Peptides against a protein of PDB entry 3EFO. Designs and how they scored, part 228

Target 1, 262 residues: chain A of PDB entry 3EFO
Amino acid sequence: SQLADLYKSCETDALINFFAKSAFKAVLHQPLKVIREILVNQTAHMLACYRKNCASPSAASQLILPDSMKVLPVYMNCLLKNCVLLSRPEISTDERAYQRQLVMTMGVADSQLFFYPQLLPIHTLDVKSTMLPAAVRCSESRLSEEGIFLLANGLHMFLWLGVSSPPELIQGIFNVPSFAHINTDMTLLPEVGNPYSQQLRMIMGIIQQKRPYSMKLTIVKQREQPEMVFRQFLVEDKGLYGGSSYVDFLCCVHKEICQLLN

## One batch from the design tools (peptide; made by RFdiffusion4, then SolubleMPNN)

Design b2_p29_3_s1 (from b2_p29_3, 16 letters changed)
Fold by OpenDDE base, seed 4:
Structure b2_p29_3_s1 (fold): chain B 262 residues (1-262), chain A 29 residues (1-29)
Amino acid sequence: as target 1 above (262 residues)
Amino acid sequence: SSMDAALDESVEEAARELKEKYGITLKVD
């Protein structure tokens, strides 16, 4: 059917870009709560339509997604949790306004990365490889106290260090003997010059080269207060200020779909 | 791509968690 073909051809990244810009435009005229509700409703309607008209028969306990939209919910949740749509005390009005403006001009690729950051485990870097490490889901569950992770969303870059990060890697990156000696006030990695440092810098460079904006580097130690800022970029987790986890959002979407169809 | 793999993993793991927490099965057609 024509409708089925439409869903097959759907580009989720384009949809998210559209929804983001529409929502961010609406911020000027509608309460944030209303905007978020509209986004959820639109998501539910799209998926309900699919279930009704395109999907194979399924039990009520099933949430059915077309393959083309399998990542729509996670991105939508990220959008809903963005500081433009969900006010967070740690984000200034100016910063929120700035992000709003940026997104309004973002292309599809930029907005996709902006809403769902790239989280890279770099503690297992192969210094002989020219490939980027495989990204992991943006959740605390994927972090490790023994790990070091690089997060980038096109605007910000974070280097997160677990409390039990290997001293040899710490020394390799920062030229200090231990985790405790790392200065988190620095915004640039030192030029240590060893293979690991060079590889990390190369990776950071590659990430930066793909983006139109220069990303500021923030070094984050696990369990220190500034880590709270970093955690806001773990978009699949429950937010501190009313944002749902990815799983909870899926449940919400499912319930909304059921309400529409039953 | 690296991001594609991460997103695929996210969907798969979320499906598991969704079932465990809410009894909802996520099916991708």
Scores: peptide ipSAE 0.753, ipTM 0.971, DockQ to the pose 0.906
Fold by OpenDDE base, seed 1:
Structure b2_p29_3_s1 (fold): chain B 262 residues (1-262), chain A 29 residues (1-29)
Amino acid sequence: as target 1 above (262 residues)
Amino acid sequence: SSMDAALDESVEEAARELKEKYGITLKVD
């Protein structure tokens, strides 16, 4: 059917870009709560339509997603949790305004990375490899106390260090003897000159080259106050200010679809 | 891409968690 073909050809990244720009424009005329409700309703209606018209009958306990839209829910949840749509006290009015304006000008690739950051396990780097490490899901569950992670969303770059990060890596990156000696006020890594440091700098450079905006580096130590800011970029987790986890959002979407169809 | 792999893994793991927490099976058609 024409409808089935439409879903097969659907590109989630384009949809998210459209929804983001539409929502961010609506901020000027509608309450944030209403905008969020509209986005959830649109998501549910799209998926309900698929289930009704394109998918085979299934049990009520099943959430059915077309392959082309399998990542729509996670991106939609990221959009709903963005500081433009979900006000957070730690984010200034100017910052919200800035992000809103930036997204309004973003292409599909830029908005995709902006809403779902790239999280890389840096502690697993092979200094002999020129390939980037495989990204992991943006959740605290993927972090480890002995790990070092790089997060980038096209605007910000974070280097997160676990409390038990390997001392040899700490020395390799920062030229200091231990985790406690790392200065988190620095925005540039020192040029230590060893293979690991060079590889990390290369990776950071590659990430930066792919983006239109210069990303400021923030060094974050686990269990220190600035980590709270970093955790807001772990978009799959439950938000501190009313945002749902990815799993909870899936449950919400499922219930909404069921209400529409039953 | 590395991001595609991460997202695929995310969907798979979320499906597992969704089933465990809420008894809902996520199926990609």
Scores: peptide ipSAE 0.751, ipTM 0.971, DockQ to the pose 0.907
Fold by OpenDDE base, seed 2:
Structure b2_p29_3_s1 (fold): chain B 262 residues (1-262), chain A 29 residues (1-29)
Amino acid sequence: as target 1 above (262 residues)
Amino acid sequence: SSMDAALDESVEEAARELKEKYGITLKVD
């Protein structure tokens, strides 16, 4: 059917870009709560329409997503949790205004990365490989106390270090003997000159070269104050200030779809 | 892409968690 073809051709990244710009424009004229409700409703309506007209009959206990939109919910949840739509006390008015303006000018690729960051397990780096490490889902469940992770969203770059991160990697990256000796006030990695340091810097360079804005590097130690800021970029987890986890959002969407179809 | 793999993983793991927590089965057509 024509409708089925439409869903098959859907580009979720383009949709998220559209929804983000529409929502961020609406911030000037509508309450944030209303905007968030509209986004949820629009998501539910699109998926309800698919279930009604395109999907095979299914039980009420099933959430059905077209393949082309399987990542729509996670991106939508990220959008809903953005500081522009979900105001957080730690975010200044200027920062919200800045992010709003940036998103209004972002292309599809930029907005995709902005809402769902790239999280890389750099403790697994093969210094002989020219390939970037495989990104992992943006959740605390993918972090480890023994790990070191690089997170980038096109505007910010974080280097997160577990409390039990390997001393040899710490020495390789920072040229200090232990986790305790790492200075988190630094915004640039030292040029230590070993293969691991060079590889990490190369990766950071590749990430930066693909983005129009210079990303500030923040060093984050696990269990220190700045980690709270870092955790806000783990977009699949429950937010500290009212944002839902990815799973809870899926449940919410499912319930809304059921309400529309019943 | 690397990001596509991460997103695929997210969908799969979220589906498992959704079923465990809420009894909702996520199906991708």
Scores: peptide ipSAE 0.753, ipTM 0.972, DockQ to the pose 0.907
Fold by OpenDDE base, seed 5:
Structure b2_p29_3_s1 (fold): chain B 262 residues (1-262), chain A 29 residues (1-29)
Amino acid sequence: as target 1 above (262 residues)
Amino acid sequence: SSMDAALDESVEEAARELKEKYGITLKVD
């Protein structure tokens, strides 16, 4: 059917870009709560329409997603949890205004990365490989106290260090003896010159080259105060100020779809 | 791509968690 073909051709990244810009424009004349409700409603209606007209019959206990939209919910949740729409207390008015303006001009690729960051396990780097480490899901569940992770969303870059990160890697990256000696006030990595340091810098360079904005580097130690800022970029997790986890959002969407179809 | 793999993992793990927590099965057509 024509409708089935439409869903098959759907590009989630383009949809998210559209929804983001529409929502951020609406911020100027509608309450944030209303905007969020509209986004959820639109998501539910699209998926309800699919279930009603395109999907095979399924039990009410099932959430049915077309393949083309399997990642729509996670991105939509990221959008809903953005500081522009949630108005998080820890984010200044200026920062919210800045992010709003940035997103209004972002292309599809930029907005995709902005809403769902790239999280890379740096502690697994092979100094002999030129390939980027495989990204992992943006959740605390993928972090480890023994690990080192690089997170990038096109605007910010974070280097997160577990409290038990390998001393040899710490020395390789920072040229200091231990975790305690790392200075988190620095925004640039030192030129240590060993293969590991060079590889990390190369990776950071590759990530930067694909983005229109220069990303500021923030070094984050686990269990220190700045980690709270970093955790806000773990977009699949539950937010501190009203944002839902990915799983909770899926449940919400399912319930909304059921309500529409009953 | 690297991101595609991460997103696939996210969908799969979220589906598992959704079933465990809420009894909802996520199906991708």
Scores: peptide ipSAE 0.753, ipTM 0.972, DockQ to the pose 0.913

Design b2_p29_3_s2 (from b2_p29_3, 14 letters changed)
Fold by OpenDDE base, seed 5:
Parts: C-alpha cells; structure tokens; sequence
Structure b2_p29_3_s2 (fold): chain B 262 residues (1-262), chain A 29 residues (1-29)
C-alpha cells in the first residue's frame, strides 16, 4: 500500500530534524507545554496509523514500531528534554537562545548528534588500536566509578572521571598522581606524550573533525557540582527538571496509541 | 557504526525494561 511504502521510506533522522526545527520555531509563539504535547501527539498518531493500517495484528500489550522508526522514540524523547523545550534553571536564557538558533540551521547529521550524544568509554582504550571505542547508551547505568568517559554532542565535549578512576590513567592523561589532583578548570588536556594520552587526543580530534563547531572541553569529576550539568546529557535517564526516561516515554507513547485506537 | 551499536543497546535495554516495568513488549515489525 501507499501508506506502507511511506513508512518504509521514512528517515528518522530527517524527521527528527524537521520536528526539532518546527518545535523550536513554535517556541516564539506557543507555550512550551503545548509544543511538547503536540510532539507527543504527533508521534503517537504516526505510530497509531502504522499499527492500524500497516502492522500485523498484535496484542494490546505490544508497542509496534516500523523498522524505519526504531529509534524515533529515543530521539523524540531527547528533543522533548532539550533545554529549549524544557527550561532548566542552570541554563541561561542566552544559552537557550543560542542553542535554538543553532538547531534551526543544523543539518540532519548534526541534529542527530546534538540530541543524542556520543558517550565513549575511554578507560577501555587499546593504545595499540586505531579504532575508536564503541559508544555506549547515554545513561548513568553505563557509567562506573572506575571509569573514564568522553561525551560529545557536537557543541560540547565532556571528559567524565569516576571517583575511583585508575591512577595510571589519571597519570597518563593529566600527568598528576591522583584523581584529587586533577584541575577541572582546564579546557585543554596537557600534552603528556605517552601512548594513552596520544590515543585520547587522536579520538578527540576525530570527533572534532566531523563537526562544524569547535567543541569546548569540560573536565568533570564524579560527585562534584559540574557533574549535574553532565548528567543532563545522559538523555535516556529521567531528567532532573521533569523530563522522562526513555522507558517511561515509551510507556507514555504506548498508552496514547492505545487511546487513539480504542 | 559506533553510534548504531549504542542505539541498538539502547533499544534492547529499553525493550527489556519496558516489559519488566510496564508489561509492554516492544516489537519492531
């Protein structure tokens, strides 16, 4: 059917880009709550239509997604939790305005990374490998007190350090003897010159090369105040200021779909 | 890609948690 073909041809990244720009434009004339409700409603309607007209019969306890929209919910949740649509006290008006304007000009690839950051386990680096470490999902559950993680969203880069980060890695990256000696005011890593430091710098360089904007580096220690800002980029988790977790959002979408179809 | 793997992990985790917490089975069709 024509409808089935439409869903097969759907590109989630383009769709999210469109929704983001539409929503961010609407911010100027509509309440944020209304904008968020519209986005959820549109998501539910699209998926309800699929279930009704394209999907095979399924139990009411199932949330059915077309393959082309497998990652639509996670990105939609990220959009809904963005500081432009969900204001946060720690984010200034100027910063929100800046982000809004940036997104309005972003291409599909840039908006994907912006809404769902890349989170890399740096503590697992193989200095003999030229391959980038595999990204993990953006959740606190993937962090470890013994780990070191790099997060990038195209505008910001964070190096997160667990309280029990290996001293040898701390020495390798910062040339200091322990976690406590790390200066978080620095915006550049020191040129230590060892293989691990060089590998990390290479990774950061690769990430930067693919982005149109120079990402500011922020060093974050676990359990220090700046970590709260970092945690807002763990987009799958429940937000501090009313944003839902990925799972709770899926539940919400499912309920709305059921309401539309029943 | 690295991000594709992360998103796959995300989906698998979410499917598991969604079923455990809400009894909703996440299915791709």
Amino acid sequence: as target 1 above (262 residues)
Amino acid sequence: SSMEKALDESFEWAAKELEEKYGIKLVVD
Scores: peptide ipSAE 0.777, ipTM 0.976, DockQ to the pose 0.904
Fold by OpenDDE base, seed 4:
Structure b2_p29_3_s2 (fold): chain B 262 residues (1-262), chain A 29 residues (1-29)
Amino acid sequence: as target 1 above (262 residues)
Amino acid sequence: SSMEKALDESFEWAAKELEEKYGIKLVVD
C-alpha cells in the first residue's frame, strides 16, 4: 500500500531533526510541558497509524515499530529530555539558548549525535589498532568502576573515569600516579607520548574532525560532583529532573497507542 | 557502524527490559 511504502521510506534521522527544530522553535511561544506532550502525541499517532494500517495483526501487549522507525523512540526520548525542552537547574539559561540556536542550524547527522551521544569504552583499546572502539548504549549500566569512557555529542566531550580505573591507564593518559591525582579542571589531555595516550588523542582527533564545532573536553571522575552533569548525557537512563528512561518512554508510547486504537 | 551497533544494543536491551518490567513485547514488523 501507499501508506506502507511511506513508512518504509521514512528516515528517522530526518524526522528527529524536524521534530527537534519544530519543538525548539515552539519554545518561544509555548510552554515546555505542552511541547513535550505534543511530541509524545505525534510519536504515538505515527505508530498507531502504522499498527492500524500497515502492521500485521498482533497482540495488544506488543509494541510494533516499522523498521524505518526502529530507533525513533530512543531519539524521541532524547529530544524530550534535552535541556532545551526539559529545564535543568545545572544548565544556565545562556547554555539552553546556545543549544537551541545550535540545533536550529544542525543537519541530520549533527542532530543525531547531539541527541544520542557516542559513548566509547577506551579502557580496552588495542594500541595496535587504528579502529575506533565500538560505541555502547548511553546508560550507566554500561559503565564500570574499572573502566574509562569517552562520550561525545558533537558539542561536548567527556572523559569519564571509574574510581577503580587502571592506574597504568591513568598514568598513561594523565601522567599521574593515581585516580586521586587527576585534575578535573583540565580541558586538555597532556601529551604524555606513550602509545595509549597517542591512540586516545588520535581517537579524540577523529571524533573532532567529523564535527563542525570544537568540542570542549571535560574530565569526569566517578562519584564526584561533575559526574552528575555527565550522567545527564546517559540518555537512556532516567533523568534527575523528570526525564524518563528509554524503557519507561516505550511503555508510555505503547499505552498512548493503545488508547488511540482502542 | 559503531553507532549502529550501539543502537542495536539499545534496542535489544530495551526490548528485554520492556517485556520484563511491563510485559510489553517490542517488535519490529
Scores: peptide ipSAE 0.773, ipTM 0.976, DockQ to the pose 0.911
Fold by OpenDDE base, seed 2:
Structure b2_p29_3_s2 (fold): chain B 262 residues (1-262), chain A 29 residues (1-29)
Amino acid sequence: as target 1 above (262 residues)
Amino acid sequence: SSMEKALDESFEWAAKELEEKYGIKLVVD
């Protein structure tokens, strides 16, 4: 059907960009709660329409997504949890305003990265490899106390260090003896010059390439206060200030769809 | 791409957790 063809041709990244800009524009005239509700309703309506008109018959206990919208829910949840739509005490009004303005000018690729960050396990780096490490899902479940992770969203870059990070890697990156000696006030990595340091710097450079803004680097130690800010970029997890986890959001969407189809 | 793999991982994990926690099967049709 024509409708089925429309869903097949849907580009989720473009939709998210559109929804983000629409929502961020609406912030000027509508309460944040209302905007979030509208986004959820729009998501549910699109998927309900698909289920009703395009999808194969299925049990009520199933959440049916077209392939083209497979990742729509995760990005939508990220949008709903963004500090522009869900205010957080640790984010200043100026920062929210700044992010709002930035997103209003972002292209599809930029907004995609902005809402769902790239999280890289750099503790597993092969210094002889030219390839970037494979990104992992943005969740605390993928972090390790023994690990070191790089997170980037096009605006910010975080280097997260587990409390049990390998001393040799700490020495390689920071040229200090231990985790305790790392200065988190640093916004630049030192020029240590060893292969691991060079590889990490290369990776950071690649991530920075083709990005319209220079990303600010923040060094984050596990269990220190700044980690709370970092954890908010783990967008699949439940937020500290009312944002749902990815799974809980899926459940919410499912319930809304069921209500629409009853 | 690397991000595509991460998103695939996200989807697979979410599908499993959604079913375990809420009894909802996430299906792509």
Scores: peptide ipSAE 0.775, ipTM 0.976, DockQ to the pose 0.919
Fold by OpenDDE base, seed 1:
Structure b2_p29_3_s2 (fold): chain B 262 residues (1-262), chain A 29 residues (1-29)
Amino acid sequence: as target 1 above (262 residues)
Amino acid sequence: SSMEKALDESFEWAAKELEEKYGIKLVVD
């Protein structure tokens, strides 16, 4: 059917870009709550239509997604939790306005990274390898007190350090003896010159080369106040200011689909 | 890509948690 073909040809990254720009434009004329509700409704309607007209019969306890929209819900949840649509006290009005304008001009690849950041476990780096570490999902559950992680969303870059980060890695990156000696006010890593430091800088460079904007580096220590800002980029987790976890959002979408079809 | 792997991990984890917490099976058709 024509409808089935449409879902097969669907590009989720393009859809998210479209929904983001549409929603961010609507911010000028509609309440944020209404905009968020519209986005959820649109998501549910699209998936309900698929289930009704394209998907094989299934139990009511199943949430059915077409392959082309496998990652649509996670990105939609990220969009709903973005500071432009969900105001946060730590984000100024000017910063929110700035981000809104940036997204309005972003291409598909840029918006995708912006809404779902890249989180890299750099403590696992092999200095003998030329390969980048595999990204992990953006959740606190993937962090460890013994780990060091790099997060990038195209606008910001964070270096997160666990309270029990290996002293040898701290020495390698910062040339200081311990976690307590790390200065979080710096926006550039020191040029220590050892293989680990060089590899980390190379990784950061590769990430930066793929983006149109220069990302400011923020060093974050676990359990310090600035970590709260960092945690907002762990987009799969429950938000502090009304944002749902990825799982809870899926449940919400499922319930709405069921209501539409019953 | 590394991001594709992360998203795959995300999907698999979410499917597991969704079923455990809410009894909803996440399925790709």
Scores: peptide ipSAE 0.772, ipTM 0.976, DockQ to the pose 0.901

Design b2_p29_3_s3 (from b2_p29_3, 18 letters changed)
Fold by OpenDDE base, seed 2:
Structure b2_p29_3_s3 (fold): chain B 262 residues (1-262), chain A 29 residues (1-29)
Amino acid sequence: as target 1 above (262 residues)
Amino acid sequence: SSLDEALDESLREAAEEAEKKYGIKILVD
């Protein structure tokens, strides 16, 4: 059917870009709560339409996603949790305004990375490999006290270190003997010159490539204050200030679809 | 891409969690 073809051709990244810009424009004229409700409603309507007209009959306990839109919920949740739409006390008005303006000019690729960051397990680096580490889901569940992770969203770059991160890697990256000696005030990694340091710098360089803005590096130690900021970029988790987890958002969407169709 | 794989894994795991927590079975058509 024509409608089925439409869903097959849907590009979720383009949709998210559109929704983000529309929502961020609406911030000037509508309450944030209303904007968020509209976004959820639009998401539910699109998926409800698919279920009604394209999908095979299914039980009420099922959430049916077209393949082309299977990642729509996760991105939509990220959008809903953005500081522009969900104000956070730690985010200044200037920062919100800045992010709003940036998103308004972002292309599809930029907004995709912005809303769902790249999280890389740096502690698993193979210094002999030319490949980037495989990205992992942006959730605390993927972090480990023994791990080192790099997170980037096109604007910010974080290097997160577990409290039990390997001393040899710490020395390799920072040229200090232990976790306790790491200075988190630094915004640049030292040029230690060993293979691991070079590999990490290479990775950071690749991530920075083709990005319109130079990403500021923030060093984050687990269990220190800056970690709270870092945790906000773990977009699949429940937010501190009213944002839903990915799972809870899926449930929310499901319920709204059911309300539309029943 | 690695991001696509991460997102696929996210959906898979989220689906499992949703079923356990809410009894919602997520299906990709």
Scores: peptide ipSAE 0.712, ipTM 0.968, DockQ to the pose 0.915
Fold by OpenDDE base, seed 4:
Structure b2_p29_3_s3 (fold): chain B 262 residues (1-262), chain A 29 residues (1-29)
Amino acid sequence: as target 1 above (262 residues)
Amino acid sequence: SSLDEALDESLREAAEEAEKKYGIKILVD
């Protein structure tokens, strides 16, 4: 059917870009809570329409996603949890305004990265490889106390270090003997010059390469207060200020679809 | 892509969690 073809051809990244810009524009005229509710409703409505008209019959306990929109929920949840739509005390008004304006001008590729950051394990880097590490889901569940991770969303870059991160890597990156010696006030990595340091710098360069803005680097040590800011970029997790986890959002969407169809 | 793989994994694991926690089975059609 024509409708089925429409869903098959759906570009979720473009859709998220559209929703983001629409929502961020609406911030000027509507309460944030209302905007979030509208976004959820629109998401549910699209998926309900698919289930009603395109999907094979299924049990009420099933959430049916077209393949083309399988990533819609995760991105939508990220959008809903963005500081522009969900105010966070740790985010200044100026920063929120800045992000709003940036997103209003973002292309599809930029907005994808902005809402769902790249989280890269770098503690297992192969210094002989020029390939980027495989990204992992943006969740605390993927972090390890022994690990070092790089997170980037096109505007910010974080280097997160576990409390038990390898001293040799710490020395390789920061030229300090231990985790405790790392200065988190630094916004640039020192040029240590060893292969690991060079590899990390190369990776950071690759990440920065096609981005329109220079990403500021923030060093984050696990269990220190600034880590809470970093955790806000772990978009699949439950937010501190009213944002849902990815799983909980899926449940929310499912319930709303059921309400629309039953 | 690396991102696609991460998102696929995210959905897979989220689906498993959703089923366990809420009894919701996620199906990609």
Scores: peptide ipSAE 0.711, ipTM 0.967, DockQ to the pose 0.898
Fold by OpenDDE base, seed 1:
Structure b2_p29_3_s3 (fold): chain B 262 residues (1-262), chain A 29 residues (1-29)
Amino acid sequence: as target 1 above (262 residues)
Amino acid sequence: SSLDEALDESLREAAEEAEKKYGIKILVD
């Protein structure tokens, strides 16, 4: 059917870009709560339509996602939790305005990375390899107290250090003897010159080269106050200010679909 | 891409969690 073909050809990244720009434009004329409700409703309607007209009959306990839209829920949840649509006390009015303006001009690739950051376990780096570490899901569950992670969303870059991160890696990156000696006020890594440091710098360079904006580097120590800001970029987790986890959002979407179809 | 793989893993794990927590089985058609 024509409808089935439409779902098959759907590009979720383009949809998210469209929804983001539409929502961010609506901020000027509609309450944030209403905008969020519309986005959830639109998501549910699209998926309900698929289930009704394109998918095989299934049990009420099942959530059916077309393959072309399997990542729609996670990106939609990220959009709903963005500081432009969900105001947070730690984000200034100017910062919200800035992000809004940026997204309004972003292409599909830029908005994709902006809403779902890349999280890389750099403590697993092979200094002899030219390959980038494989990204992991953007959740606290993937962090380790013994790990070091790099997060990038096209605007910001964070280097997160676990409290038990390897001293040899700390020495390699920062040229200091321990976690406690790391200066988190720095915005540039020192040029230590060892293979690990060079590899990390190379990775950061590759990430930066693919983005139109220069990303500011923030060094984050686990359990220090600035980590709270970093945690807001772990978009799959439950937010502190009304945002849902990925799992809870899936449940929410499922329930709304059921209401539409029954 | 590595990001695509991460998202696939996210969906897989989220599906498992959703089934355990809410009894919802997520299927990709």
Scores: peptide ipSAE 0.718, ipTM 0.969, DockQ to the pose 0.894
Fold by OpenDDE base, seed 5:
Structure b2_p29_3_s3 (fold): chain B 262 residues (1-262), chain A 29 residues (1-29)
Amino acid sequence: as target 1 above (262 residues)
Amino acid sequence: SSLDEALDESLREAAEEAEKKYGIKILVD
């Protein structure tokens, strides 16, 4: 059917870009709560329509996602949790305004990265390989006290250090003897010159490539106060200020679809 | 892509958790 073909050709990244811009424009005229509700409703309506007209019959306890839109919920949740739509006390008005303006001009690729960051386990780096580490899901569940992770969303870059991160890697990256000696006020990595340092810098360079803005680097130590900011970029997790986890959002969408189809 | 793989894993794990926590089975059609 024509409708089935439409869903097959759907580009989720384009949809998210559209929804983001529409929502961010609406911020000027509508309450944030209303905007968020509209986004959820739109998501539910799209999926309800698919279930009704395209999907094979299924039990009411099932959430059916078309393959082309299987990542729509995670991105939509990220959008809903963005500081522009869900104001957070720790985020200044200026920062919210800045992000709003940036997103309004973002292309599809930029918005995709912005809403769902790239999280890389750099403690697993092979200095002999030129390949980037495989990205992991943006959740605290993927972090380890022994690990070092790089997170980038096109605007910010975070280097997160576990409290038990390997001293040899700390020495390699920062040229200091231990975790305690790392200065988190620095915005640039030192040029230590060893293979690991060079590899990390290369990776950071690759991530920076083809991005319209120079990403600010923030060094984050686990269990220090600035880690709270970093955790907000772990978009699959439950937010501190009312944002849902990925799982909870899926449940929310399912319930909304059920209401529409009853 | 690396991102696609991460998102696939995310959906898989989220689906498992959703079923356990809420009894919702997520299926990709």
Scores: peptide ipSAE 0.719, ipTM 0.969, DockQ to the pose 0.908

